# Peptides against a protein of PDB entry 4N78, part 225

Target 1, 186 residues: chain A of PDB entry 4N78
Amino acid sequence: HFQVICRLLGYQGIAVVMEELLKVVKSLLQGTILQYVKTLMEVMPKICRLPRHEYGSPGILEFFHHQLKDIVEYAELKTVCFQNLREVGNAILFCLLIEQSLSLEEVCDLLHAAPFQNILPRVHVKEGERLDAKMKRLESKYAPLHLVPLIERLGTPQQIAIAREGDLLTKERLCCGLSMFEVILT
Target 2, 155 residues: chain B of PDB entry 4N78
Amino acid sequence: MAELQMLLEEEIPGGRRALFDSYTNLERVADYCENNYIQSADKQRALEETKAYTTQSLASVAYLINTLANNVLQMLDIQASQLRRMESSINHISQTVDIHKEKVARREIGILTTNKNTSRTHKIIAPANLERPVRYIRKPIDYTILDDIGHGVKW

## One batch from the design tools (peptide; made by RFdiffusion4, then SolubleMPNN)

Design b2_p23_5_s4 (from b2_p23_5 with K9N R13Q R20L E21A E22K)
Fold by OpenDDE base, seed 1:
Structure b2_p23_5_s4 (fold): chain B 186 residues (1-186), chain C 155 residues (1-155), chain A 23 residues (1-23)
Amino acid sequence: as target 1 above (186 residues)
Amino acid sequence: as target 2 above (155 residues)
Amino acid sequence: SVFGIEVTNEQIQELLEEYLAKL
């Protein structure tokens, strides 16, 4: 599903969606969630000592449950705050999945374009084959597919310009060194 | 353009007129040949003359048709070439627009990106000194402090 | 010349050959 979304939206559509999601997340974090957190910090017990290890996991849980019982029982926290946190979480997950899907599409595009851009795959050499000979054979095989040199030879100046720009755009991808998700996490 | 215009305005219409005139002339030639045959004392000579006129007439018509056909074909070839050039121009514009849109889109999304950081996994070390559990005296939390946070109806 | 265009037998043959070559 996310792959289809990425294909449909393209870079522009993804950018718009991501920007809007970031705005929503920022609004939620700086607004309602921040207010709840501030209020909760005010009502938080000033002295929350770690229970003795001797109480075991059930005792520790019961201890914290008792200390935080009033906070946990706060109805508005369960409804509004947790819903907002869920929305933030969903937005983050959505961004992650979009980025992953986009990266996959970009890699696929790069792989498909590689033969036309004089990018040769790493060759697995079988026993008895010389790497150099195999590489030369591959170079010769793909030489007719080199698009930019072909257009430079046969094309008009305008076609050459477009081909060069297209080649550059094909080579430059976000997956090569950029991350959107890291921006979201910071 | 000049060649196409000449074909459209002069050569093809001229050829059509010539062909039409040839039809009229053929009728005249036919009438002449018929009358000449009837009036001639030497029917064999008249027949040979008629054959000659018929052959020449057919050859002339064939030439006119061929010339006209070639001119029409040439016209169509020129028009086809013009259409191809127009198509090429449209494609060029389309590609230019697409490249521009893509560049804009990439700039927009680029603003939302940062360089991939190799984040070192920092081990969170738990603090060693667990302070002695102080008997937790439950102070009742006054939830009224939270009433101003949200769409709650002030009573 | 019946129509002002004199077509020689050679021209007729050339036209016929061209026509036959296109068929």
Scores: peptide ipSAE 0.022, ipTM 0.580, DockQ to the pose 0.006
Fold by OpenDDE base, seed 2:
Structure b2_p23_5_s4 (fold): chain B 186 residues (1-186), chain C 155 residues (1-155), chain A 23 residues (1-23)
Amino acid sequence: as target 1 above (186 residues)
Amino acid sequence: as target 2 above (155 residues)
Amino acid sequence: SVFGIEVTNEQIQELLEEYLAKL
């Protein structure tokens, strides 16, 4: 599903969706969640000392439940605050999944374009073969597929310009060194 | 453009008219040859004259058809060339627009991205002195000593 | 000329040769 979304939206559509999601997340964090956190901070017991270890694990748990009883019983916390947190979580997950799907698509595009852009695959050199000889054979094999040099030789100046720009756009992808998710987490 | 216009407005219509006129003339020539053969005392001469007229008429019609056909072919070639030029222009514009749109889209998404911290795998220089992990001999803490101090309040 | 177009025998032969070459 995310792959289809990435293909349908393209870079512009993804950017728009991500921007809107960021706005929603910021709104939730700065609005409702912040208000609940402030309210919770106000009602938090000022002195919550660790109960003596003598109460055992069940006693300690009961102690904390008692100290936090008013907070736990706050119905709005369970319904509205947790729902908003869930929405934020879903938005973050959505962004992550979109980025992953986009990265996969970009990698596929790069792999498909590689033979046409003089990007040679890493050749596993078997024992006894000279790396240089294999590389030369590969270069010779794929040389006729190099699109930009071919168009530079046979095309009009306008076609050459378009081919160069297209080649540049094909080579430059987010997966090469950019992350959207890291921006979302900041 | 001038050549195409000349073909469309003058040469091709002119050729079609000439061909139509030739049909009418052929009928006249046929009638003349028939009458001349009937009226002539020298049938052999009349026959030779008919052959000459027939040959000339066929040659003339063939020439007219060939000229007209060549003009039509030339017209079609010019039109095909114009269409190809238009197609090339449209394709160029379309590609330019697409590239521009893609650049804009990439700028828009680019502002939402940061450089991946390529964790340069700093060669963790293994510290040379592998300090031997001091085997922390867990001395069993005998908690029985604490049994005497814990006056558990009997609820 | 029957049709006002003087087609020489040479022109007829050239045309015929061109047609024969295309056959």
Scores: peptide ipSAE 0.022, ipTM 0.573, DockQ to the pose 0.005
Fold by OpenDDE base, seed 3:
Structure b2_p23_5_s4 (fold): chain B 186 residues (1-186), chain C 155 residues (1-155), chain A 23 residues (1-23)
Amino acid sequence: as target 1 above (186 residues)
Amino acid sequence: as target 2 above (155 residues)
Amino acid sequence: SVFGIEVTNEQIQELLEEYLAKL
């Protein structure tokens, strides 16, 4: 699904979606969540000492439940705040998955474009074959597919310019060194 | 342009008229040959004349058809060439627009990106409100980085 | 010529050669 979304939206659509998600996340964090956190901090018991180990796990839980009774009973926390946190979490996950899917698409595009851009696959040399000879054969095989040089020889100046720009755009991808998710986490 | 205009306005219409006229003339020639044969005391001579007129008429019609056909073909070739040039121009514009759109899109998404290799310095890189130049990381496409990601696609 | 176009035998032959060359 995310792959389809990436294909459908492209860079423009992904950018728009991510920007809007960031706005939503920011709004939730700075608004509702922040307010709830502040309220929670105010009602937090000033002295919550670790109960004696003698109470056992149930007793400790009950102790904390009693100490946090006011927080637990805060109905708005359970409804609005947790929902907003869920929304933030979903937005983050969505961005992560989009980035991952986009990276996969970009890699595929790069791989498909490679024969046309004088990028030779790493040749697994079988035992006994000279790497150099195999590389030379591959170079010779793919030489006619080199699009930019071909257009430079046969095309108009305008076509050459477009081909070069297209080649550059094909080579320059986000997956090569850029991360969106890191920006979202910050 | 002048050649195409000449073909469209003069040569092809002229050829069509000539062909039409030839049809009417053929009928006249046929009538003449028939009458000449009937009236002539020397039927052999009349036959030879008829053969000559027939040959000439056929040759003339063939020439007219051929000339007209060639002119039409030439016209079509010129028009096809013009259309191809127009198509090329449209394609060029389209490609230019697409490239521009892609560049804009990449700029927009680029603002939302950071370099993966930047040390975990938690520098909250404040979204550099600055027009982060789309750092075209002109890193040579180190496809080796793709080796780890591509492992999922067992080709 | 009845048709106003005198087609010479040479022109006919040239036309025939052109047609034959395209075959």
Scores: peptide ipSAE 0.020, ipTM 0.550, DockQ to the pose 0.007
Fold by OpenDDE base, seed 5:
Structure b2_p23_5_s4 (fold): chain B 186 residues (1-186), chain C 155 residues (1-155), chain A 23 residues (1-23)
Amino acid sequence: as target 1 above (186 residues)
Amino acid sequence: as target 2 above (155 residues)
Amino acid sequence: SVFGIEVTNEQIQELLEEYLAKL
């Protein structure tokens, strides 16, 4: 599904969606969630001493439950705040999955373009084959497919310019060194 | 352009007129041959003359038709070539626009990206200065990431 | 010439050859 979404939206559509998601997340974090956190901080016991270890885990839990009873029982926390946090989480996950899917799509595009861009696949040398001979054979095999040099030889200046720009756009992908997800986490 | 114009305005209409005139002339020739045959004491000679005129007339008409047909074909070829050139121009414009749109889209998404930190060091790298054009570090695309895709893991 | 166009035998032959070539 995410792959289909990536294909459908393209870079522009993804950018728009991501931008809007970031706005929503920012709004949630700076608005509702922040307000709840501030409210919770106000109602939080000023002095919450660590209970003595002697009470054991159940006693400590009961102690904290008692100290935080008003917070835990705060109905709006369970409903609105947690829902907003869930929405933030979902947005983050969505962004991650979109980026992953986009990266896969980009890698696939790069792989498909590679024969046309003088990018040779990693040659698995079978036992007994010389790497150099195999590389030379591959180079010879794919040499006619090199699109930019072909167009440079046969094309008009305008076609050459377009081909070069297209080649550049094909080579320059987000997956090569850029991450959207890291921006979201920041 | 000039050749197409000459074909359209002069040669083809001229050829059509010539054919029309030839039709009229054929009728005259036929009448002449008929009258000549009737009036001639030597019917055999008149017949041979009629055959000669008929052959010449047919040859002339055939030539006119062929010339006209060739001119029409030439006209169509020129027009087809013009259409192909126009198509090529449109395609070029379309490609240019698409490339431009793609560049814009990439810039738009690019502002939402940061460089992948390959460094394992937990340094909270301050967002690199927004102003530097994100140099796509042309790292050699490690295609090894796709090695696992072939084994049918339905994601 | 009946039509003012003198068609030579050579022209007729060329026409015939052209027609034959197109067949």
Scores: peptide ipSAE 0.019, ipTM 0.566, DockQ to the pose 0.006

Design b2_p23_6_s1 (from b2_p23_6, 8 letters changed)
Fold by OpenDDE base, seed 1:
Structure b2_p23_6_s1 (fold): chain B 186 residues (1-186), chain C 155 residues (1-155), chain A 23 residues (1-23)
Amino acid sequence: as target 1 above (186 residues)
Amino acid sequence: as target 2 above (155 residues)
Amino acid sequence: SEEEQQKQVEEALEILRKLMHLR
């Protein structure tokens, strides 16, 4: 599903969606969630000491559950605050999944373009074959597929310019060194 | 452009008119040949004259048709070439627009990106001295304080 | 022969008539 979304929206669509999601998340965090957090901090027990480890995990959990019981049972917290937190979580997950899907699409595009851009794959050398000879053969095999040089020889100045720009856009992808998700986490 | 215009406005219409005129002339020639053969005392001479006119008429019509056909073909070739050039121009414009749109899109998404940084995972160190659980006196949390906050902001 | 001449004339005239229909 995310792959299809990435294909349909493209970079522009993804950017718009992510910007809007960031706005929503920011609004939720700075608005309702912040207010609830402030209120909760005011009503939080002043002294909450860690129970003895001897009580075991269940006992410790029960202890904290008991200490926070009144907070957890607050109806508005469950209905409004937790819902907002879920929305934030979903937004973050959505952004992560979109970025991952986009990265996959970009990698695929790069791989498909590689033969036309003089990007040669790593060649497995069989025993007894010289790597250099194999690479030269490969270069010779794919040399006619180099589009930009071909267009530079046969095309008009306008076509050459378009080809160069297209080539650059094809090579420059986000997956090569940029992350959107890291920005979302900050 | 000038050649195409000449073909469309002068040569092809002129060729069509010439064929039409030729038709009218052929009728006259046919009538003449028929009457001449019937009225002539020398039938052999009349026949040879008819053959000559027939050959000439065939040659003239063939020439007119060939000329007209060639002009039409030339016209079509010029038009096809013009269409190809227009198509090429449209394609170039389209590609330029697409590239521009892509650049804009990339700038927009680029603002939302940062360099990939491998953050070192910090080991969570468990605190060594868990103090003895002091009897927590449950102070009832007054939730009425939360009631006042929820009513105000209709987002 | 006169008959052959007449046939040739008729053929020639027929060709002329056919040419007239090339409109």
Scores: peptide ipSAE 0.048, ipTM 0.621, DockQ to the pose 0.008; fails the geometry check
Fold by OpenDDE base, seed 5:
Structure b2_p23_6_s1 (fold): chain B 186 residues (1-186), chain C 155 residues (1-155), chain A 23 residues (1-23)
Amino acid sequence: as target 1 above (186 residues)
Amino acid sequence: as target 2 above (155 residues)
Amino acid sequence: SEEEQQKQVEEALEILRKLMHLR
């Protein structure tokens, strides 16, 4: 599904969606969540000492339950705050999955473009074959597919410019060194 | 332009008129030959004359048809050439616009990106001010990242 | 022919467009 979304939206669509999600996340964090966090901090027990280990796990749990009873019973925390946190989490996950899917699509595009851009695959040389001979054979095989040199020889200046720009755009992909997710996490 | 106009306005219409006239003439010749054959005492001579007129008339019509056909073909070739030139121009514009749109789109998404930290150290990168135009660092495309993916494609 | 060359260039450009996913 995310791959289809990436294909459908393209770079522009993805950018728009990501920007809107960031706005939503920002709004949730700076608005409702922040307010609840502040409120919770105010009602948080000032001194919550760890009970003695002698009470065992159940006793310790009961102790904390008692100390946090007012917070746990705060109905708005479950209905509003946790829901908003879930929305934030979903947004983050969505961004991550979109980036991953986009990266996969970009890699596929790079692989498909490689024969046309004088990018030769790594050749596995079987025992007894000269790497150089195989490489030369591959170069010769793919030489007619090199679009930019072909257009530079046969095309108009305008076509050459378009070809070069297209080649550059094909090569320059986000997966080569850029991350959106890191920006989302900051 | 002048040649195309001449073909459309003068040569092709003229050729069509000539063909119409030739048809009328053929009918007259046919009537003449029929009457001449019936009335002539020397039927052999009348037949030979009819043959000669028929051959001449058919040859003339064939010539007119050929001329008209060639003119029409020439017209179509000129028009086809014009259309090809227009198509080329439109394609060029379209490609230029598409490239521009793509560049804009990439800039838009680019502002939402940062360089991948290769260093294992989780440096808490301070929120880069969103406003800094992510300089397209023309980093040479390290295709080595593709090396791991390419191993699975058995050629 | 020049025309054939032009056609080949156009085809090549079309391939580039497809590779760029420029619909």
Scores: peptide ipSAE 0.034, ipTM 0.645, DockQ to the pose 0.524
Fold by OpenDDE base, seed 2:
Structure b2_p23_6_s1 (fold): chain B 186 residues (1-186), chain C 155 residues (1-155), chain A 23 residues (1-23)
Amino acid sequence: as target 1 above (186 residues)
Amino acid sequence: as target 2 above (155 residues)
Amino acid sequence: SEEEQQKQVEEALEILRKLMHLR
């Protein structure tokens, strides 16, 4: 599903969605969640000492339940605050999944374009074969597929310019060194 | 452009007119040949003349048709070439626009990105001090000490 | 023969007639 979304939206669409999600997350964090956190901090017990180990795990749990009773019973926490936190979480996950899907798509595009752009895969050299000889053979095999040089030889100046720009755009992908998710996390 | 105009306005219409004129002439020739054959005492001569006129007429018409056809073909070729040039121009514009749009889109998404921190393999400098593994001598925890504290709640 | 000559003339005339209708 995310792959389809990435394909349909393209870079522009993804950018718009991401921007809007960031706005929503920011709004939730700075607004409702912040208010709830402030309120919770006010009602938080000032002194919460560790209960004696003698009470055992159930006793300790009960102690903390008692200390936090007012917080746990706060109905709005469950209905509103947790919902907002879920929304934030979902937004983050959505961004992550979109980025991953986009990266996969970009990698696929790069792989498909590689033979046409004089990008040769690292060839596994079998024992006894010279890497150089194998690479030369590959270069010779794919040389006719190099689009930009072909267009440079046969095309008009305008076509050459377009081809070069297109080639550049094909090579330059986000997955090569950029991350959106890292921006979202800051 | 001048050539196309000449073809459209002069050569092709002219060729068509020539064919129409030829039609009229052929009719006259046919009538003449028919009458000449009937009235002539020398039928053989009349026949040969008719054959000659027929051959000449056929050749003339064939020439006119061929000329006209070639002019039409030439016209079509010129038009096709013009269309191809226009198509090429449109394609170039379209491609330029698409490239521009893509660049804009990439800039827009680019502002939402940061450089992937290539995890510099921080050489985990292993702290030189191999803290000697303190042999945790598992002293058997004598659980008997707990026997006195556990007042067994008799359920 | 006179008949063959007449046939040839008729054929020639027919060709001419066909040429006239080449529209």
Scores: peptide ipSAE 0.029, ipTM 0.630, DockQ to the pose 0.008
Fold by OpenDDE base, seed 3:
Structure b2_p23_6_s1 (fold): chain B 186 residues (1-186), chain C 155 residues (1-155), chain A 23 residues (1-23)
Amino acid sequence: as target 1 above (186 residues)
Amino acid sequence: as target 2 above (155 residues)
Amino acid sequence: SEEEQQKQVEEALEILRKLMHLR
């Protein structure tokens, strides 16, 4: 699903969606969530010591339940605050999955473009074959596919310019060194 | 352009008129041949003359048709060439626009990106709404590193 | 024969008539 979304939206669409999500997340964090966190901090017990392990898991749980009684009884926490946190979480996950999907698409594009850009795959040399000879054969095989040199030889100046720009755009992808998710986490 | 204009305005219309005029001439020739054959004492000679006129008429009409056809073909070729040139121009514009749109899109998404190699200690740099320049990684990308990413990552 | 000649003339005339219809 995310791959389809990436394909449909493209870079621009993804950017728009991500920006809007960031706005929503920011609004939730700085608004409602922050207010609830502040309120919760006020009702938090000033001194909460770890109960003795001798009380066992049930006793410890009861202890914390008692200490956090005011928080647990805060009805708006479950209905509003947790919902907002879910929304933030979903937004973050969405961004992560979009980035991953986009990276995969970009990698595929790079791989498909490679033969046309004089990028040769790693050749598995079978035992007994000279790597150099195999590489030369591959180079010779793919030489006619080198798009930019071909257009430079046969094309108009305008076509050459477009080809070069297209080649550059094809090579320069986000997956090569850029991360959106890191920005989202910031 | 001058050649196309000559074809459209002079040669092709002229050829059509010539064919039309040939109709009247052929009728006259036919009438003449018929009358000549009936009136001639030497029927063999009259027949030979009729054959000669028929052959000549066929040749003339064939020539007119061939000339007209060639002119029409030439006209179509010129028009096709013009159309191809226009198509090429449109394609060029379209490609230029697409490249531009792609650049804009990349700038927009680029603002939302950071370099992966930046130490995980990313100080929460407040996303300064600063228009982050489109960070194009222009370094020759060893795509071999990507070979492992494309084949195996079951997300 | 006169009949053959007449036939040939008619054929020739028919060809001419067909040519006249080339508009």
Scores: peptide ipSAE 0.044, ipTM 0.615, DockQ to the pose 0.009

